Peptides against a protein of PDB entry 8YR4. Designs and how they scored, part 40

Target 1, 309 residues: chain A of PDB entry 8YR4
Amino acid sequence: PRGSPALQLVVLICLGLMGLERALNVLVPIFYRNIVNLLTEKAPWNSLAWTVTSYVFLKFLQGGGTGSTGFVSNLRTFLWIRVQQFTSRRVELLIFSHLHELSLRWHLGRRTGEVLRIADRGTSSVTGLLSYLVFNVIPTLADIIIGIIYFSMFFNAWFGLIVFLCMSLYLTLTIVVTEWRTKFRRAMNTQENATRARAVDSLLNFETVKYYNAESYEVERYREAIIKYQGLEWKSSASLVLLNQTQNLVIGLGLLAGSLLCAYFVTEQKLQVGDYVLFGTYIIQLYMPLNWFGTYYRMIQTNFIDMEN

## One batch from the design tools (peptide; made by RFdiffusion4, then SolubleMPNN)

Design b1_p11_6_s3 (from b1_p11_6, 5 letters changed)
Fold by OpenDDE base, seed 3:
Structure b1_p11_6_s3 (fold): chain B 309 residues (1-309), chain A 11 residues (1-11)
Amino acid sequence: as target 1 above (309 residues)
Amino acid sequence: VTATEVEVPEE
């Protein structure tokens, strides 16, 4: 934000908190590993209790791996409200100024309610796009990269390769299947809007429908439109289940390959039992935000299309 | 209201 040093400081603090979240995403699995190793070694209660307490505190700061429930994420979200409000207001004022610069002929051809809807849609699309990119997409990609580096350096290059291949395949399939699904979603949304419009038109013409005793005919036409909508909704929902199942299979294969490799290295005494638990915990932690990646990708695409129109 | 298909995270 140009012009407010206070908001610039808040942005820097939010970026610092995002960096802290990335550090917590590495530290939490490490502390959990250390607990498992201390339990295996039958370590003294004082060392175990301190490590468990430290882990629980770090887990409270991180949250459940969903990124949305941790103290650091909540604090970031709270501080970001002021930046979002500043950005929203700036976009709203830019759109409003631009609307006033448009020709009288453009305004006479449009209803005021349509103009307001375009302005609100434009503002929400820009602010939503930026928020999803900065707070969801970029951090998730950063966590994957950090994970690949961590496993490559501290375990073996094979673990880094498994995570790289698994996450690359996951992201690629998520994009490809989401683009395929977008056709079904667009068809569903178009039919939903047409079904709603038909219901509104029938209700606005209520007097005419009553005059001709055409209520049964209008109800049957509405029923046919609903059945057509439900056929498209089913295709959208079934394609979502297919996406989720494909994602689950890719993560399951990555988890299987990496877990078998961990177990093998533990049997060879090259890794500890805690390292097996770390790998599984870290992969599950990476998986949680990735379930939303298809949604974020689709929101980004929708918001880009909405900005070009 | 763009129905954000909240991809329910498979918990």
Scores: peptide ipSAE 0.024, ipTM 0.668, DockQ to the pose 0.108
Fold by OpenDDE base, seed 5:
Structure b1_p11_6_s3 (fold): chain B 309 residues (1-309), chain A 11 residues (1-11)
Amino acid sequence: as target 1 above (309 residues)
Amino acid sequence: VTATEVEVPEE
């Protein structure tokens, strides 16, 4: 944000908090490993209690589940509100200025409500795209890279290779299947718009429909349009289940290969029981944000198309 | 957990 040193400081703090989230994503599994090892060794209660308390505190900072609602993420989101408002206002003013520079012929051909809707969509598309890239896509890719480096350095290089192959295949299949699904979604949205237009046209011509006692005919045509829409909606929803199942299969295969390799090295006394738990915990932790990657990719594509229009 | 694509409603 040019011109506000306070907002520049907030951006730097938010970037620092994003770095802290990446560190927590590595530290939380490590502390969980240490608890499992201390329990296995029957360590004294004092050492165990300090490690458990430290783990719970780190887990409070990190959060967990679909959409990390940890303290650090919440603090980042709270601080970012003012930056988002500044960015949104700046984009809105740029779009508004550009609309005023357009020819009178362009304005005469459009309804004022359509022009406003184009401006609002343009503002939402730019701000949404920036938010998804900075807060979801880039951090997820960073966590994958950090994971590959961590497993390659602190485990055998084979673990880094398994994570690399699993995540590369996951991302590739997510993109390919999401692009395939986009065709079904476009067909669904086109039929939804046609069904809505038919309902609006029937209601605008209400007097004519009443005059001809055509209510049953209009209801039947609307039913046919809904059935056609639901057939396309089913294809969209079924393709989502197929995406999720494909993603689950790839992660399941990566988890199987890595868990078997961990178990083997634990039996050879090269790794501890806690290292097996660390691997499983870390892979599941990488998987949670990746479930949304297809959604982010689609939203980015939609927002790019909406910016070109 | 199959992440249902919560379509973030277009605000």
Scores: peptide ipSAE 0.022, ipTM 0.655, DockQ to the pose 0.495
Fold by OpenDDE base, seed 2:
Structure b1_p11_6_s3 (fold): chain B 309 residues (1-309), chain A 11 residues (1-11)
Amino acid sequence: as target 1 above (309 residues)
Amino acid sequence: VTATEVEVPEE
């Protein structure tokens, strides 16, 4: 943000906290591995207690991963409020100034409520896009890359390949299925708006409907519109279940392949029991933010369309 | 206010 050195410092602190979240996403599984290994070896209580205490502290800082209410994420969100308010106000003032530069003919042809709605949509879309890109999409992609590097360096190249293939397939299928679902959702929203408009028009013309004793006819037309809406809603909801099941299947196959390979290397004494637990924990940790990726992709796509209008 | 159906992933 130009003009406030204090807000620039807050942005730098927020970026530093985002880097700390990435480090925690690697450290938490490592400490959990170490606990499992110490338990397996029947290590002295003092060593175990320190490792457990350190793990719990790191887990408190991390929370449940990206999108969780961890201390670092909460602190970042708290500090970012002032930056978001500054950005929102700046966008709002730019849109407002631009609206005042438009011709009198443009203003006379529109209702004041429509002009305000354009300003609010523009501000919300820009602020929403920036937030989702910076705090959700970029960190999730970074965590995947860090995971691939970690497994490739500290395990075997085969683990890095499994994570790469699993996450690449997951992201690709999430995008493709989300784009496919967008058609059903648009059809549903269009039919919802048409059904609502019909109900409003029927109620605004209530006296005319009463005069012609047409109440039963209007109710039946509304019922038909609801049935048509529910048919589209079912397609939207069923397509969501299909997305979630596809995502679950991809992660399940990746977890199966990697867990079997890890178990094999543990039987060959090349890996420890804790490394098996680390792999499972790390994959599940990568999966949690990815569940929201379809939502973020859709929101980004919607906000881009709303900015072009 | 179009309810942004938060596609809650089924846990």
Scores: peptide ipSAE 0.023, ipTM 0.649, DockQ to the pose 0.105
Fold by OpenDDE base, seed 4:
Structure b1_p11_6_s3 (fold): chain B 309 residues (1-309), chain A 11 residues (1-11)
Amino acid sequence: as target 1 above (309 residues)
Amino acid sequence: VTATEVEVPEE
C-alpha cells in the first residue's frame, strides 16, 4: 500500500504472522511426536504435562489444520481487512477512471448496469487474486518446501523424496485436470448467462408474450435452455469429482508409501513411534490446504482472464 | 475434503 505507513506496517505484521503459521505447522507435529514418545517411555508426569500444555497452546495458535480457525490466522485475517479495503478502493478508482477514459461509442453501446458490473467484477477479480496468491497459494507452496527440507534433514532423505514426488505429482495433476476442467466451467457459465438473459428478455416482454398466448412456447424454450445448462453443469461437477478422486489417490499413495517406510524404520529402531505419528500428522496438514489448490488455481486463472477482458 | 467450488461470495 503506497502512501500509508500504517497499512505498510500491517502488511509486515501479516507477513510475520504468515511466517509464524509456517513455524507452527512444523512445531505442532514435533510436539505431538514428543508427547507420543514421552508416553511410550513412561516419562514423569511433569515433563508430559508441560509438553501437552505447550502442544495445546501451539494448536490453539495454529487451529485445526484448516488454516481458517487458528488464532494467528484469525488475527491475520482481521488485520488484513483494512489492507483489502485500501486495495479494493484503489482498484475500483483505477477501473472507474479508466471507464471514464473509454470512448463515448463504448459507453453508448453498453447499459450503465453492465458497465458497473464490469467494474465490480474487475475489482473483485484483482482483490481476490491477490488474496488467494498471498494467503493460500504461497503459504501452501512454502509449507511443502519446508516439509521436504524438514523430512530430509531430520528423517531419512527417502522421506523427503516421497514428499517431493507426492506433492509434485499432486500439484501437476491438479493443474492439468483444473485446466481441462476450466473448459467445462466456461461453457457452463456461458450457458448460464444465456439462460438468464433469455428469462429476463421473456419477462421484460411479458405483455407481448401474453398478447400472442406464447407462454407455453417461452416456457418450453426456457426448459430447453435449462436442460442444456444442466448437461454442462453435470460435466463441470463430474470433472470436479474426477479431480478430487485423483487428488485422493495421490494422497493415499503418498501416505501409504511414507507410512510403510516410517513403520519399517520404527521396526528397525531407527525412528521412534512418535516419528510415525509426526509423519502422518504433517502429511495430513500439507494435504488439507492442497485440497483447495485446484480451486485457488482456477480462481487465479479466471481472475487473470477477467482482468485481460 | 472435496475441493468445494467455494463460490467466492460476490461481495
Scores: peptide ipSAE 0.021, ipTM 0.649, DockQ to the pose 0.348

Design b1_p11_6_s4 (from b1_p11_6, 5 letters changed)
Fold by OpenDDE base, seed 1:
Structure b1_p11_6_s4 (fold): chain B 309 residues (1-309), chain A 11 residues (1-11)
Amino acid sequence: as target 1 above (309 residues)
Amino acid sequence: VTATEVVVPEK
């Protein structure tokens, strides 16, 4: 992005955040090992509690692996929205300007209807996507229920309660925030379609635009439509980052409460070091598919609305 | 696009 020093600074910050993610990927396993060693050595509660709290904080920053909804990843994604929008707008304007420079023979030979037909292929995948979503949503809910039962029976009832409250709050907030986001997404899609229709109409009237030498005027009108679209796209993308960060916070609080309680019971010799490892691993395994739950819910909801019309 | 929106690859 050569045109704005502000966007160049944002790119450098995003690269720095990517470096921080690599450091976290090394530090998180080290802190986890240190917890296991401290539990094995029967270290004093104060040292153990600080190490566990530090681990959970680092895990909150990292998130659940590649494509994770960690705080650093969310911050990077949020900052990158403006860079993506600048790049998209520049590419779209270059393509549009180039299309107005092309020969009349190129415009007459293209069925504008083929570009619309690519959009219709998206709709036929919706039924296959619905089946895929149902086959992923149901197992994820089953794994949560099995986890609550397992922790309630083989650990202490307090662990089952923590997992139940954490997952119930996670699902409820995911639904509520996803319904709120759907309004912004619909507004974005409507404006995207209007911006695309305007570009198609300008290209269909290519002869008239060329006759009046109005190419610069059509490009400026298209730029204004893109800026309006990008204002709605930013709201959609920023609302997604907010959803992901809310989800990460809820899981982080559940992991903190459960990990501290588990560490305490290991110090009291009621649980083994292996039980601490099991709890942490199981919560991370539940977190990975739950990141997609908001998308699954949205797709299911969209398909129900499309079936009523 | 972050992990939660499966951008259905527009084929």
Scores: peptide ipSAE 0.028, ipTM 0.674, DockQ to the pose 0.205; fails the geometry check
Fold by OpenDDE base, seed 4:
Structure b1_p11_6_s4 (fold): chain B 309 residues (1-309), chain A 11 residues (1-11)
Amino acid sequence: as target 1 above (309 residues)
Amino acid sequence: VTATEVVVPEK
């Protein structure tokens, strides 16, 4: 943000906190591995208690691995409120200034309420897009890359390959199935709006409906519109279940392949029992934010379409 | 609420 050194410092602190979240995503599984190894070795209580306390503290800072529930993420979100408000206000003022620079002929052809709705959509689309890219998409991709590097260096190249193939297939299928389901969701939303509009029109014309004793006819037309909506809602919901199940199968196959390979290397005494637990924990941590990736992708697409209008 | 269907809460 040009003109406020305080907001520039807040942006730098937020970027530092994002880096800390990436470090915590690596450290939490490592500390959990160390607890399992110390328990296996029957280590003294003092060493175990310090490692467990440190793990719980790091887990409190990290949260659920989604990057949304931890103390560091909450602190970042809190500090970012002022930056978001400054950015939103700047975009809103730029759009408003641009609208005033447009010809009188453009304004005479449009209703003031339509112009304001275009300005509000434009502001919301820009601010939403930036927030989803910076705080959700980029961190998730960074965590995947860090995970591939970590497993390739500290386990074996085969583990890095399994994670790479699993995550690449997951992302590709998430995009393809999300694009495919978008048509069902658009059809559902269009029918919902049409059903609501029909109910409002029937209620505004209540006197006319009562005069003609057409109440039963209007109720039947409304029921038919609801049944049509529910048929589209079912397709939308069933397509979501199919997406979630496809995602779950891809992660399940990656977890199976990697867990079997890890168990084999533990039997060969090349890895420790803690390394098996680390692999499972780390894959689950990568999976949690990826569950939302289809939602983020759809929101980004919607925001791009709303910026082009 | 399944993670993929955050219905953007209508404001």
Scores: peptide ipSAE 0.025, ipTM 0.658, DockQ to the pose 0.349
Fold by OpenDDE base, seed 5:
Structure b1_p11_6_s4 (fold): chain B 309 residues (1-309), chain A 11 residues (1-11)
Amino acid sequence: as target 1 above (309 residues)
Amino acid sequence: VTATEVVVPEK
């Protein structure tokens, strides 16, 4: 943000907190491994208690997956509110200035409510795109890369390859199936708009409907439009279940391959029991934000289309 | 069923 050194400092702090989240995503599984190893070795209570306390503190900072926000993420979100407000206001003023530079003919052809809706959509699209890209997409891709590097360096190149293949296949299938689902969503939204327009038209013509005693006919026509909408909604929802199941299958296959390989290396005494637990915990941790990746991709795609219009 | 649809609350 050009013009306020305070907001520039807040952006730098938020970037630092994003880096800390990436470090916590590596440290939490490592400390959990260490607890399992200390329990297996029957280590003294003092060493175990310090490691457990440190793990719980790191887990409080990290948070859980999609259902629970960690302290670091909450602090980042809190600090970012002022930056988002500054960015939103700047985009809104730029759009408003641009609308005033447009020809009188452009304004005379449009209703004031349509012009306001264009301004609000433009502001929401730009700020939404930036937020999804910076806070969801980039961090998720960074966590995958960090995971590949970590497993390649500290386990074996085969573990890094399994994570790479699993995550690459997951991302590719998520994009392809999300693009396929976009057709069903567009058809659903078109039918929703048509059903709403019909309800509005029937209500605006209420006097005519009452004059002809056509209330039952208009209700039946609205029912038919709802049934047609629900048929398209079912296709959209069923395609979402198919996406989620495909994602679950890819992660399940990656988890199976990596867990079998880890169990084999534990049997050969090349890895410890804690390393098996680390691998499973880390893969599940990578999977949690990836469940939303198809949604982020769809939102990004929708917001780009809304910016071109 | 991981609800991938974060409905962004339309403001």
Scores: peptide ipSAE 0.024, ipTM 0.658, DockQ to the pose 0.385; fails the geometry check
Fold by OpenDDE base, seed 2:
Structure b1_p11_6_s4 (fold): chain B 309 residues (1-309), chain A 11 residues (1-11)
Amino acid sequence: as target 1 above (309 residues)
Amino acid sequence: VTATEVVVPEK
């Protein structure tokens, strides 16, 4: 934000907090590993209690793996409110100024409500896009890269390869299936709007429908429109289940391959029991934000389309 | 449950 050094400092603090979240995503599994190893070795209570307390504190900062409920994420979200308000106001004023520069002929040809709707959609689309990119998409991609590097350096290169293949396949299938699903969602939304329009038109013409005793006909036409909508809704919902199941299968295969490889290396005394637990917990932790990736991708696409219009 | 069904409430 140009012109406010205070808001620039808040942006830098928010970026620092985002870096801290990335560090926590590595440290939490490591501390959990250490607890499992200390429990296996029957370590003295003082060492175990300190490690458990440190883990719980780090987990409180991280917020359960979804990122949204952790103290660091909440603090970031709180500090970002003023930056978001500044950005939103700036975009809104730019759009409003641009609307005032448009010709009188453009304004006379449009209803004031349509102009306000264009301004609101433009502001929401830009601010939404920036928020999803900066706070969800970029951090998720960073966590995947950090995960691949971590497993490649501190485990065998085979673990880095498994994580790379699993996450690459997951992201690719999520994009491809989400783009495929977009057709079903558009068809559903179009039929929903058509069904709603028919109901509104029938109700606005209520007196005419009564005059011709056409009530049974209008109800039957509405029933047919609902059945057609439900057929499209089922396709949309079934395609979502297919996406979720495909995502679950990819993660399941990655967990299977990596867990078997971990178990093998533990039997050969190359890894500890805690390293097996670390792998499983780390992959599950990477999976949690990825469940939202299809949603973010769709929202980004929608916001881009809304900015071009 | 992938929150892909979070209908962004159309304002």
Scores: peptide ipSAE 0.024, ipTM 0.659, DockQ to the pose 0.322

Design b1_p11_7_s1 (from b1_p11_7, 9 letters changed)
Fold by OpenDDE base, seed 2:
Structure b1_p11_7_s1 (fold): chain B 309 residues (1-309), chain A 11 residues (1-11)
Amino acid sequence: as target 1 above (309 residues)
Amino acid sequence: MTFTEVEVDEV
């Protein structure tokens, strides 16, 4: 943000916290590995207790699971509120000033409520797009790259290749299936709007419907519109289940291939039992944010379309 | 304001 050194410092702190989140995503599986190895070796209680306490502390900082944000992510989100408010207000004021620069003929041709709706959509699309890119998409891609590098350097090149192929196939199929399902969602939303419009028109013409005793006819027309909507809703929902199942199959195959290879190297005494647990834990950890990738991709597409209009 | 339900990919 130009003009406020305090908000520039907050942005730098938020970027530092994002870097710390990436480091935690590597450290947490490593500490979990070390616990498993110490348990296997029957290590002294003091060493085990210290490693477990350190792991739990790192896990508190990281967070984990659907809906549990870590301390670092919460602190970042809290600090970012002021930056978001500054950015939103700046975009709103730029749009508002630009609206005042437009010709009288433009203002006379539009309803004030339509102009305000354009301003609100423009602000929300820009701020939403930036937030999804910076806090969700870029970090997820960074975690994948860091994971590939980690497995390639500390395990074997074959593990890095399995993770690379799995994640590349996952991302590609997520994009392709999300684009494919977008047609069903658009059709569903169009039919939903048409069904709602029909209900509104019937209720606005209530006196006419009563005058002709046409209530049964309007109810049947509304029923037909609902059945048509539900047929499109089913296609949208079934396409989502297909996406999720495809994603699950790709991760399952990657986990199978890597787990078998890891188990083999443990039998050959080239890896420890903790390395098997690390691999499984790390793959599952990479998978958690990827479940949202289709949603983020769609939101980005919607925000681009809303910014162009 | 049609809240377009953000279809959260059901986990």
Scores: peptide ipSAE 0.019, ipTM 0.580, DockQ to the pose 0.104
Fold by OpenDDE base, seed 4:
Structure b1_p11_7_s1 (fold): chain B 309 residues (1-309), chain A 11 residues (1-11)
Amino acid sequence: as target 1 above (309 residues)
Amino acid sequence: MTFTEVEVDEV
């Protein structure tokens, strides 16, 4: 944001907090590993208690189960509200100024409510795109890269390869299936708008419908529009279930392969029992934000299309 | 009001 040094500082702090979140995503599994190893070795209570306390503190900072509930992520989100409001207002004012620069012929041909809806869409698209890229997509990709590097350096290169193949396949399938499902969603949204328009037109013409006793005819036309909508909705929803199932299968296969390899290396005394737990914990941690990746990709794609229109 | 149903990829 050009013009406010305070907001620039807040952006830098948010970027620093994002870096801290990445560090926590590595440290939390490591501390959990260390607890399991200390328990296995029957280590002194003082060492165990310190490691557990440190783990719980790191877990409080990171958050428990949805990528939004950690202290660091909440603090980042809180600080970002002011940046988002500033960005939104700036985009709204730019769009509003641009609307006033448009020809009188353009304004006379459009309803004020349609113009306002275009302004709101444009603002939402820019602010949404920036937020999803910076806070969800880029961090998730960074966590994957950090994970591959970590497993390649501190485990055997085979673990880094499994994570790489699993995540690459996951991302590729997520993109391909999301692009494939986008056509069903577009068709659904188009039919929703058409169904809504029919209902509005029928209700606006209520006097005419009453005059001709055409209520049964209008109800039947509306029923047909709903049935057509539901047929497209079903395709959209079924394609989402297929995406989720495909994602779950890829992660399940990656988890299986890596867990079997970890177990084997533990039996060979090349890894500790804690390393098995670390691998499983880390894969699940990578999986949690990846579940939303299809949604983020779609939102990014929609926001780009809405910025071009 | 287009409720952008955020189709949450249900986990």
Scores: peptide ipSAE 0.019, ipTM 0.583, DockQ to the pose 0.105
Fold by OpenDDE base, seed 3:
Structure b1_p11_7_s1 (fold): chain B 309 residues (1-309), chain A 11 residues (1-11)
Amino acid sequence: as target 1 above (309 residues)
Amino acid sequence: MTFTEVEVDEV
């Protein structure tokens, strides 16, 4: 944000918090490994209790319970509200000023409500796109890269290769299946709008429908539109289940391959029991944000299309 | 407002 040093500082703090989240994503599995190793070695209670307390504190900072955002993520989100509001307001004012610079002929040719809707969509699309890119997509890709580097350096190059292949295949299939699925979603949304428009038109023409005693005809016509919608909705939903199942299979295969390799290396005394637990925990942590990647990819595509229109 | 159903790819 040019012009407010306070907001620039908030952005820098948010970037620092994002870096801290990446560090926590590595540290939490490491501390969990250390707990398992200390338990296996029958270490003294004081060392174990300190490591457990540290792990729980790091886990509180990270979050990662189902539906629980970590303290660092919540703090980042809280600080970002002001940056988002400033950015939104700036985009809204730029759009609004540009709308006032447009010719009277342009305004007379468009309904004011449509213009305002386009402006609101444009603002929300830009702000949404930036937020998804900066806070979800880029961090998730960074976590994958950090994970590959970590496993390659501290375990073996084979673990880094498994994670690389698994995540690359996951991302590729997610994109390909999401693009395929987008056809069904567009068809569904088009039919939803047509079904809604038909209902609105029937209700606006209520007097005419009553005059011709055409209520049963309008109801049947609406029913046909709903059935057609539901047929497209089913295809959209079924394609989502296929995406999720494909993603689950890829992660499952990666987890299987890596877990078997970890177990083998533990039997050869090259790795500790805690390293097996670390691998599983870390892969699950990488997987959680990846579930949203198809959603983010789609939102990015939609927001780009909405900015071009 | 198209509720972009945040189709959380619900696992």
Scores: peptide ipSAE 0.020, ipTM 0.604, DockQ to the pose 0.122
Fold by OpenDDE base, seed 5:
Formats: C-alpha cells, sequence, structure tokens
Structure b1_p11_7_s1 (fold): chain B 309 residues (1-309), chain A 11 residues (1-11)
C-alpha cells in the first residue's frame, strides 16, 4: 500500500508472522519427537515436563491445522483486516472511477444492477485472488519445500524423495481432477440458474397460471428442472469425492512408504522411535492445508475468469 | 460468501 507507512509496517509484520508459522510447522514435530525420545529413555521428570510445556506452547502458537487457527494465524488475520479494507476500498474506487469514464452509450445499454454486480465481482475477484495466493497457496508450497529440505538433510535423501514424489503427484492430480470436475460444476450452475429463472418466470406470471389453472403443470415443470439439476449436482459431488479419495490414496501411499522406511531405519538403530513419530506427524501437517488446494485452484481460476470479463 | 464447494469441510 503506497499511501500509508502504518499499513506498510502491518504488511511487513504479517509477512514476519507468516515466516514464524513456517518455523512453527517445523519446530512442533521436532519437539514432539523429543518428548517421545525422552519417554523412551525414561528421562528425568524435569526435562520431560519442560519439553512438554514448550511443545504445548508452540502448539498453541501454531494451532491444530485446518479448522483450528493458532495464535500467530489469528494475530496475522486480525492485523490484515485493515490492509484488506484499504485494498478493497482502493479497488472499488478504481472500478467506480473507470465506470464513470465509460461512454453514455455503454451506460444506456446496461442495467445499473448489472454494472454494480460487475464492480462487486471485480473487487471480490482481485482481493480474493491476492488473499488466496499470499496466505494459502504460497505458504503451502513453501511448507512442502521446507519439508523436502528438512527430510533430505536430517533423515536421508530417500525421505526427501518420497515427500517430493508424493507432493508432486498430489498437486498434479489435484489440478487435473479439479479441471475435469469444473465442467460438471459449470453445467450444474447453468442448470441451477435455468431452474431459478423458470421459477421466477412462473411466479411473475402468477395471474396467467391461475387463469389457466396451470399450477400443477408449472409444479411438474419445476420438478423436472430440479431432477435435472440434482443429476448434475450428483456428478459434481461424486467428482469431489473422487478427488478427495485420490488425494487420500496418494498421501496414504506416501505415508506407507515413508513409515516403512522409517521403521526399518529404527530397527537398524539409525533413527530413534521419535523420528518415526516425527515423520508421520509432519506428513499429516503437510496434508491438512493440501486438502484445500483444489478449492484454492478453483477459486483462482474463477477469479481470473471474472477479471477478464 | 457463497458457500462454494469447500473441498474440505471446515472442521
Amino acid sequence: as target 1 above (309 residues)
Amino acid sequence: MTFTEVEVDEV
């Protein structure tokens, strides 16, 4: 934001908090490993209690994953409200100014409610796209890269390779299946709009429907439109279940391969029991935000299409 | 906020 040094500082703080979230995503599994190792070694209560307290504090800062926001994420979201409001207002004013620069002929050819809806969509698309990219997509990709580096350096190159292959396959399949399912969703939305339009037209012509005693006919036409909608809705929902199942299978295979390899290295005394727990915990932590990746990809695509129009 | 198909239910 070029107009307020205070908002620039808030953006820098939010970026710093985002970096802290990435550090917490690495530290929390490490502290959990250390607890498991201390329990295995029957370590003194004082060392265990300190490590547990530190872990719980780090976990409070991090949060529980998707659906449970941590203190750092909540603080970031709170600080970002002012930046979002400033950005939204700036985009709205730019769109509104641009609408006033358009020719009288353009305004006479458009319904005012359509123009406002275009402006609101444009604002929402720009602000939404920027928020999804900066706070969801980029952080998730960063966590994957950090994970690959961490496992490659502190475990073995094989663990880094498993995570790389698993996450690359996951992301690729998520994109491909999301693009495929977008056809079903578009068809569903088109049929929903057509079903709503028929209901509105029937209700606007209420007097004519009553005059002809055509209520049963209009209800049957509406039923047929609903059945057609539900057939498309089922395809959309079934394609989502297929995506989620495909994602679960890829993560399950990655978790299986890595867990077997980790268990093997623990039996060879090359790794500790805590390292097995760390691997499983870290993979699950990477999986939680990745479940949303198809949603983010779809929202980005929708926002780009809404900006081009 | 249209309840766009959230691929994951916000638990």
Scores: peptide ipSAE 0.020, ipTM 0.604, DockQ to the pose 0.137

